# Ledger of designs, part 58: peptides against a protein of PDB entry 3ZOQ

Target 1, 223 residues: chain A of PDB entry 3ZOQ
Amino acid sequence: QLLQDSWWNQLKEEFEKPYYQELREMLKREYAEQTIYPDSRDIFNALHYTSYDDVKVVILGQDPYHGPGQAQGLSFSVKPGVKQPPSLKNIFLELQQDIGCSIPNHGSLVSWAKQGVLLLNTVLTVRRGQANSHKGKGWERLTDRIIDVLSERERPVIFILWGRHAQMKKERIDTSKHFIIESTHPSPFSARNGFFGSRPFSRANAYLEKMGEAPIDWCIKDL

## One batch from the design tools (peptide; made by RFdiffusion4, then SolubleMPNN)

Design b2_p15_2_s4 (from b2_p15_2, 9 letters changed)
Fold by OpenDDE base, seed 5:
Structure b2_p15_2_s4 (fold): chain B 223 residues (1-223), chain A 15 residues (1-15)
Amino acid sequence: as target 1 above (223 residues)
Amino acid sequence: SAEEEAALLRLRLEE
């Protein structure tokens, strides 16, 4: 018998739709014929670490890192032992300036995910060395549904939308119930134009406290 | 369990 969980209840109908079946078949071919990231077992890590009911904060990314050993199924996050990508370095710089956290010696954001931070990419797979290679193949429809069901949830969610791509999803979010934190992207090409100084971490915790919820411990321990 | 929940979503691709 099929297992039931909070995300399954929200997404089970999507998995039966033709677009997802086509996506699934495409992915089977891609993983068989190409080097695809992340590992197939890690594709849904964001949903594994953070249940539908436990989501407090959503951080949207575009698609996974396309280098060896980097992607771990969480937006902006990299596996321990992997050099921190520029955007992630800037995220940690802002974290330090915002709430005083030390810069961790690794790039894993799993500790955030376990606390209710859904680290969701809009596209969940990528070919090695080919950014956005799986764009427009069906992931966006699924991840749009993820945003939709969170927007429909009665318990408020905080959406952190860095850059234009993420901000395009704002129209799907019921701002009468949910909170939006927007800035430029943490990329070196845009971080100085608004990301630095945006203080998304303290702002998110302020909203959580206002709702009577426990704040996120954003500080990441060294490994 | 967390492991069971993780397995459910993976099965959607692996089955």
Scores: peptide ipSAE 0.029, ipTM 0.690, DockQ to the pose 0.021; fails the geometry check
Fold by OpenDDE base, seed 4:
Structure b2_p15_2_s4 (fold): chain B 223 residues (1-223), chain A 15 residues (1-15)
Amino acid sequence: as target 1 above (223 residues)
Amino acid sequence: SAEEEAALLRLRLEE
């Protein structure tokens, strides 16, 4: 007797495929032998906080933060009490300039996730101190499927694609149904080349309102 | 529910 839920119905076939079984076995070894982030219980937090049916907006990241206590299974997000990484600081700067939100005293984006913002990394685990160490191990196939099933959904989704890595997924998105917001990455290396001033938050809400949906409250309260 | 979904996804990874 297995519980049925919105993501399970969309992804159950993937979990039975050899690639995922191999990924799972690899992860079991990695978590046993290495320090892996996020905590194994937090790997799928993006899917935990935002059901398949409740997704309104998708924000794609590459892979989790690889420092201690940072990653919480949500792209760009860090646990409360953790110093905000440079990209996240720039996200909040744009948020402030875009819609007037104050800069929060923490970096948790859980409030976005609870409102239907799927904060998905394309790779969902990483070794401590080794960025992209789990690249090409099977996560990309699963997360591609996540994008695919969202693209196939009748109810429109807004995809926010920062930087070339995320934008490479555009070919998997049915732009006849779904909306794309693109800019350079919020990284200090690229933010001034187009991310700042891109106003992704107000633009996303404009699309939501056009769809007859409630906008996202992007402002984050202090803890 | 989100909790049910969380449980299912963890089970598939941790079994």
Scores: peptide ipSAE 0.030, ipTM 0.694, DockQ to the pose 0.022; fails the geometry check
Fold by OpenDDE base, seed 3:
Structure b2_p15_2_s4 (fold): chain B 223 residues (1-223), chain A 15 residues (1-15)
Amino acid sequence: as target 1 above (223 residues)
Amino acid sequence: SAEEEAALLRLRLEE
């Protein structure tokens, strides 16, 4: 007897497919032979914290941070005690300007995840010091399926798509049902070209309220 | 429990 898991019901068929089995075998080798992030127990944290039915907002990232102790299985998020990466700093700057939140003394976005913000990277693992090292190995097919099953869901979802990589997934989203918030990436290289001032947090909450749902408390408390 | 439910996804890699 298995307990009901909303993501398991949506993704169980994927885990039995050859591409995922090959990915799994590759990952076993990688974790054995290389330093891989995040910890293997944290790979699916985005799905652990935010069930399929509880997803309100999706924020797409590319792949995990590749430095020691950084990645915790959530896009853009870093473990407490870790220096905030430049993109995350800019996210918090926009958060402050958008809705007045203070800049937190840590970079963990777990509080967002627990409220229904799916912090999903398209690739869920990375070798230490080697950005995009696990690109094209099978994760994208699984995460595409995650986007697909959310798109097929009757209850609307808000997709926040920062930058071109995330925006390429727009074709998989039924915009007749779901709401899209697009801007340039929060990276220092692109933030001033549209991310700053885009006000994704207030816009997301406005849409949630229109739907009769509770807004996200985007403000993050200090630890 | 939610923790037990979440374990299903972890097992797919840890097995």
Scores: peptide ipSAE 0.029, ipTM 0.686, DockQ to the pose 0.021
Fold by OpenDDE base, seed 2:
Structure b2_p15_2_s4 (fold): chain B 223 residues (1-223), chain A 15 residues (1-15)
Amino acid sequence: as target 1 above (223 residues)
Amino acid sequence: SAEEEAALLRLRLEE
């Protein structure tokens, strides 16, 4: 008797599988005993803001920011009032150079999500101060399925894959239907090796226009 | 809707 929603229809079978039940039990324990990010209500924000049918672009991250008040359930995004992390700063630098957007005074990418940019991490939770602490616990299987069902969708999707981790997902993407934009990661450790100058935003919009879809307004207003 | 999807997804984790 569950309500029809686009992601539920695509993922309902996963939620009933043992791996997800184990993940869920683990998460219950973790949230009870540890400080876990993001807030439990924000874990699925990427899916909340961008329905299955509304996905135009996917930007893959690894796992959430592990500092207080940072993660908001969207890859690379931080809550307003939070200092922009280095990778996000570089994303905005590339955005400015690519299409001329001003650097926003906050790091929230919700405006992208609302336009159909699925800001998906492959792992959706993290323990405070411990990057990748929830790696290999089941999230990857669910998020792989998210990629799979998008790949199987008839309407094309643009996948922006920054860095090796994201690029490992290429094998799951039907490139006969979907578009892939690849570069090095926006991290300070790798941005100069290919991320800067990759112009993912204009390239994504070019693909959208070819498909007859409205481009993304990547420019972010100040708050 | 996004709100409906949010509610359903939360239920799966928070039950």
Scores: peptide ipSAE 0.030, ipTM 0.694, DockQ to the pose 0.022

Design b2_p15_3_s1 (from b2_p15_3, 6 letters changed)
Fold by OpenDDE base, seed 2:
Structure b2_p15_3_s1 (fold): chain B 223 residues (1-223), chain A 15 residues (1-15)
Amino acid sequence: as target 1 above (223 residues)
Amino acid sequence: SEYDKEEEEVLAKEE
C-alpha cells in the first residue's frame, strides 16, 4: 500500500476516486516528460514521517520548492546541503526570537516531522522552475481530505496557518476541538506584517502542555 | 494581480 496503516485507513477511499486516478495518470506523464519535484518516492514524506495518530501540529505550505535538490516532500523544508530559502530563513529567525533556538546550518525540518509536526503542502508536486504548475490538478482535494480527517479526530491538533492560502483552510477545522495559530506568511514580502513576533512555536507548545502532551523540541541540531 | 505576496516569494525561491 501507498501509505502507512494509520493514514491509509483514513485516506484509502480517496485513492480509489476518479480525481486521484486522473491525478496519478497526469503525474506519470509529468515525471516521464518533465523534471518534477520532489522525487516521486518523496511525494508523501510528510505522511511517512508523521502518522495520523502522531500528528500534534500541522504547518501548511503551498507547493514544493521548484529548484534542483530542494524539495524533500515536507512544507518549507529543504534537503541538507541546500541553501535555506528566504521564507525558511525567516522561520528560523522567528524560532530564535521566540524560544531562543540557534539557527541551524541546514534547512531540514525532518526532526519536527518525527516529533509529530505534519509539514503538509496543499499541492505535493511541481515542475522544475514553474511554481504552482500542478495547482488545480487534484492534490488540493486529497490534502483537503487530510485536513478533514484530522479535524474529525478526537485528539486535538494545532494548526499553524501562515498567510492567506493556508488560512483559507480554517473553515475546515473544528475549532471546538482544535487550535489555530494564524499570522502573515514568513515570506520576506509579508513577514514584517505579522509573522515576526507571532511566536508560533512557544504558542504551539503551550497548547500541547495544556493538552497534557509533550511539547515539540523545535530546536534543530546542526549536521 | 496574478501574484500575491506569497506567490511572488514562491516564484523567487531560486534566488
Scores: peptide ipSAE 0.026, ipTM 0.659, DockQ to the pose 0.111
Fold by OpenDDE base, seed 4:
Structure b2_p15_3_s1 (fold): chain B 223 residues (1-223), chain A 15 residues (1-15)
Amino acid sequence: as target 1 above (223 residues)
Amino acid sequence: SEYDKEEEEVLAKEE
């Protein structure tokens, strides 16, 4: 099956719907005719690394990086050896100021994913060099459903919503049950307007502590 | 607006 059991149980019905079948057919053409990122095997890496039941924190991104070798199916994350994009650099700057972590020599956030941080983009594929090229093709409906089933989960989730795009998803989240951390986006164009100093990492761990759960080790070791 | 600071940053990315 396409996904591990915990996610499959939540999402299997989506994959049978016409919109997803159309998306799948579109993607087949795109991957055949264009250079598409991430690698098709990595599209659902966020769900592979973090099971439905193990999700503690969600960090929403827009769509994958569109440069060669960058996207690895995790929001904001880049493969080791890849130059850290500006937004990711700012994320690490805030991480350092928030909880004292050193800035890693790579941009992979896999260690977060393995601890229960779902690094989800709302759109999961992109054409090389064409940001947002797969917007409105069906991914948003699937990823909305991912947010919905997490919102419906009894065990609370922490949603970190950076910027307006992510914050638009707040209406889908049961805030009587789940926790929201909001700020401006880590982009250089917006980070100084609220992201810096927002301390999302310590705040997330504070919520986890209140839930009686283990905190995230946000510090990333060098490779 | 659909075009905001986040989108601007994404669109401004270099390959």
Scores: peptide ipSAE 0.027, ipTM 0.686, DockQ to the pose 0.101
Fold by OpenDDE base, seed 1:
Structure b2_p15_3_s1 (fold): chain B 223 residues (1-223), chain A 15 residues (1-15)
Amino acid sequence: as target 1 above (223 residues)
Amino acid sequence: SEYDKEEEEVLAKEE
C-alpha cells in the first residue's frame, strides 16, 4: 500500500476516487516529460515520517521548493547541503528568539517530523522553476481531506497557520477540540508584520504540556 | 495581500 496503516485507514478511499486517478495520470506524464520536485518517492514523506496517530502539530505550506535538490516532501524543509531559503532562515531566527535554539547549519526539518510535527504542503509536487505549476490539479482535495481527518480525531492537534493561504484552512478545523496558532508568513515580505515575535514554538509546547503530552524538541542539531 | 507576498517569495526562490 502507498501509505502506512494509520494514514491508509484514513485516506484509502481518496485514492480510489476519480480526481486522484486523474492526478496520478497527470503526475505520471509530468515526471516522464518534465523535471518535477520532489522525487516521486518523497512526495508523501510528511505522512511517512509522521503517522496519523502520532501527529501533535501541523505546519502548512503551499507547494514544494522548485529548485534542484531542495524539496524533500516536507513543508519549508530542504535537504542537507542545500542553502536555507529566506522563509526558512526566518523560521530559524524566530526559533532562536522564541526558545533560544541555535541556527542549524542545514535546513532539514526531519527531526521535527519524527517527533510528530506534520510538515504538510497543500500541493505536493511542482515543476522545476515553475511555482504553483501543479496548483488545482487535485492535491488540494487530498490535503483538505488530511486536514479533515485530523480535525475529526478525538486527540487534539495544534495547527500552526502562517500566512493567509494556510489560514484559509481554519474553517476546516474544529476549534472546540484543536488549537490554532496564527501569524503572518515567515517570508521576508511578511515576517516583520507579525511572524517575528509570534513565538509559535513555545506556544505549541505550552499547549502540548496542557494536554499532558511531551513537548517538541524544536532545536535542530548540526550535521 | 499576504497571500500575494507569500507567492512572490516562492517565485523568487533560486534554482
Scores: peptide ipSAE 0.027, ipTM 0.689, DockQ to the pose 0.104
Fold by OpenDDE base, seed 5:
Structure b2_p15_3_s1 (fold): chain B 223 residues (1-223), chain A 15 residues (1-15)
Amino acid sequence: as target 1 above (223 residues)
Amino acid sequence: SEYDKEEEEVLAKEE
């Protein structure tokens, strides 16, 4: 099966629906005819690293980085050895100011994912050099379902929604059970309008502590 | 809008 058991039980019906079958066929052609990111084996890395039951925090992104060697199937994350993109640099700056973490010498957020931070893009593939090229092709329906099944989960989740694109998903989240942390996007175009100083990392851990759960170790070690 | 700013950043990513 495509996914580990916990996610498969939540999403298996989606993969049989026409929209996903059409998406899959489109992707097969795209990967065969063009350079598509991330690697096809990495498309669902967010779900591979963080099981449905283990999700503590969700961070929503738009779509993958479209440059060579960048995307690794996790929102905002880049493979080791890749220059940190501007938004990610700002994320680490806020991390440093929020809880005192050093700036890592790489941009991989895998350590967050392994601790229960679901690093989910709403669109999971992209053509090289063409941002949003796979927008509106079916990914959004699947990722909406991911948000829905998490919202329906009894165990609370913390949703970190940076920017208006992510915040549009707020209507799908049951705020009677789940917590939302909102700010402007970490992009250089918007970070100074509210992202800096928003302290999402300490705030997320504060909620986790209140729920009796282990906090996230947000600090990333050098490689 | 802020969304437009986000899109601009996405379009302007490293490359």
Scores: peptide ipSAE 0.027, ipTM 0.671, DockQ to the pose 0.106

Design b2_p15_3_s2 (from b2_p15_3, 7 letters changed)
Fold by OpenDDE base, seed 5:
Structure b2_p15_3_s2 (fold): chain B 223 residues (1-223), chain A 15 residues (1-15)
Amino acid sequence: as target 1 above (223 residues)
Amino acid sequence: SEYFAEEEAVLAALE
């Protein structure tokens, strides 16, 4: 199947719905006629790396990086060998200040994903050089369902919501069960207005420990 | 494209 069993069981009905079929048809055309990121094989990497049951933390992004070689299907993450985008640089700066991690020599967040950090964009594809070009085409309905099924999960989840776009999803999250960490976006345009000093990494780990779960090793080693 | 070329595989995976 396209997804691991844990996510398939949660999302299989979505793939049968007209909106997704229309999205799929759109994507077929886009990948055929345009340069689309990420690679089609990487579209669902966030779900591949982090199973439904293993999700501990969710970090929401908007849509993939739209430059060559950047997007790898994980929010904020870039493939090794790609220079770190400004927002990611700021994420690592906050990581360093928050819990003392060294800034890695690459931008891959795969190690977070493998530990249960769902690095989910609300839109999972983009045209080269055209930010938000696949906005409103159906991805948001699927990713809303992802948030919904996590919200319905009995075991608590920590949602890290940077910026207004991500924070608009708060209404879908049952805060009687789940935890939310909010701040301004790590973008250079907003990071100094609240992201820096927000200490999302230590706060997330504090919640995990409170729940009796292993904390995330947020520090990323050089490749 | 890779996506289009893998259509049948994707369809099978979605079932």
Scores: peptide ipSAE 0.050, ipTM 0.713, DockQ to the pose 0.024
Fold by OpenDDE base, seed 4:
Structure b2_p15_3_s2 (fold): chain B 223 residues (1-223), chain A 15 residues (1-15)
Amino acid sequence: as target 1 above (223 residues)
Amino acid sequence: SEYFAEEEAVLAALE
């Protein structure tokens, strides 16, 4: 499974660096010895669904869901048939309140990805039942580079940064040409402190229209 | 494992 040419052109040098080779060796061991999520063929789904040139919006997550059948290589997204996690439920509540979308009967955000919403976790793998188990192993350098090359892109990008972890990446974003939408995290622990009512979906579309681009159809159809 | 084989294939394609 190959990355799209546009991402390869931007990231090929990273894959030759020692840190990534070490990460790869670690991942080989982890997938051999542990239950790791997502499925190895889904690790780079965010880049598979949304090419470098097609990125309109970026939504940053931390690391994949660590329960069986949940993670599909897209931040906040879960495979159809999987119970919606609390943060995702809150995302859909805000979506409904913001622009009137119905709550979908599944949690797959693939339709967003196909429209140019890069659903990127900063760490792309996790051990079953062990949140942040692959933190600090090299993924962050690669995903930082993804943010960097998007920041360097001439065509503007909208970065949606929920919570402190994502907001720490703001220093890597050229705000002279890119747009930032910030709020507290959709987690039940923080959503009522600013996420609800932040209207990130309508605000993102407003920026897209200002740039002369087609807005995102954020509403998700039932399956 | 299946995951190991698929990971190796995917990661190898990135190199």
Scores: peptide ipSAE 0.163, ipTM 0.746, DockQ to the pose 0.028; fails the geometry check
Fold by OpenDDE base, seed 1:
Structure b2_p15_3_s2 (fold): chain B 223 residues (1-223), chain A 15 residues (1-15)
Amino acid sequence: as target 1 above (223 residues)
Amino acid sequence: SEYFAEEEAVLAALE
């Protein structure tokens, strides 16, 4: 599977930099010696599904789910057949209250990605059972560059930033061009402090309509 | 784009 050409044009120079070379060597060792998620073929799924030019909305996550069979290279998303994690359940609850979508019988957000929702984690790999185990190893520099090149894009983007970790990226976003939707994180530990009732889905579509773009169909069909 | 394909293939081969 090839990355979209538009992303390659934006990111190709990063892969020749020493930080990424070191990251690559680390990942080779990790995948060989440890159980790492997601599958290596799925690491860049967010970029595979949503080209640079097609990005309409960005939803930032921290790092992949660290349980067996969960992560599929898209922030907050889980493979079909996998129990919905608590944060994802809350996302769907807010979706239902915001715009009336039914709760899907699976947790895959691929349909969002295919419509231009970049589901990007700041760290793209993790060891089984060890959250943030690949933090500070180089992914953040690459994903910062992804945010940067989107911020520099002429066509506006909508950034949905749930929680403090995602909101730390605000400084990289040109708010004279782009729109930001912020709330607390959908985690059970924080959702009742602002995520519920934040209506990010209708708000995102309102911005898209103002820009003369087609809105996202956020409702997810059962599989 | 070719680089990404190669990178993913290398990682997959080690799993």
Scores: peptide ipSAE 0.020, ipTM 0.599, DockQ to the pose 0.024
Fold by OpenDDE base, seed 3:
Structure b2_p15_3_s2 (fold): chain B 223 residues (1-223), chain A 15 residues (1-15)
Amino acid sequence: as target 1 above (223 residues)
Amino acid sequence: SEYFAEEEAVLAALE
């Protein structure tokens, strides 16, 4: 898949910078010597599915799932046929309580991405079985730039920031133009402390309606 | 090797 032209225009200068070239070389070695997720063709799926101009909502994750067949280049999302991870299950529980959606029989959030929900991890790759193994290797600088260019965009964006890691990016967001929805993380360790009942989906749609934009159809059909 | 080629394809599509 080709990167959307709108993202290329926003990020092209990053790919020429030394940090990214070093990251790229690291990734070449990692994919050659280790089992790395997601599939290399899926690394930038968040940008492939949701163009810069089409972004309505951003949901930030940390890094990809590190189990076989799970990660598909979208934060919190898993490929069809993969057991829903605990955090994703809680996301769907909140979705059901928030706006009445049925819990889908799969964990793919591609339908959100296609509607303008940028499902972005701050780190876009991981070694099998080793969470955060690619932390601090350069991805964060690129994804910070993604947040920055969205913040600079005139058309408002809604940022959903679950947990402290995502919320640390708040300082990069111009809240005079953009909207932020914050709560604790959907992880079982934190969901009961604020995520449940936070109603991020209806709140996001409320902002979209205020902007005169079409709401997100958050409900996911079974496959 | 396969991932290397695929990585190049993805990254090349960005450039």
Scores: peptide ipSAE 0.113, ipTM 0.713, DockQ to the pose 0.027; fails the geometry check

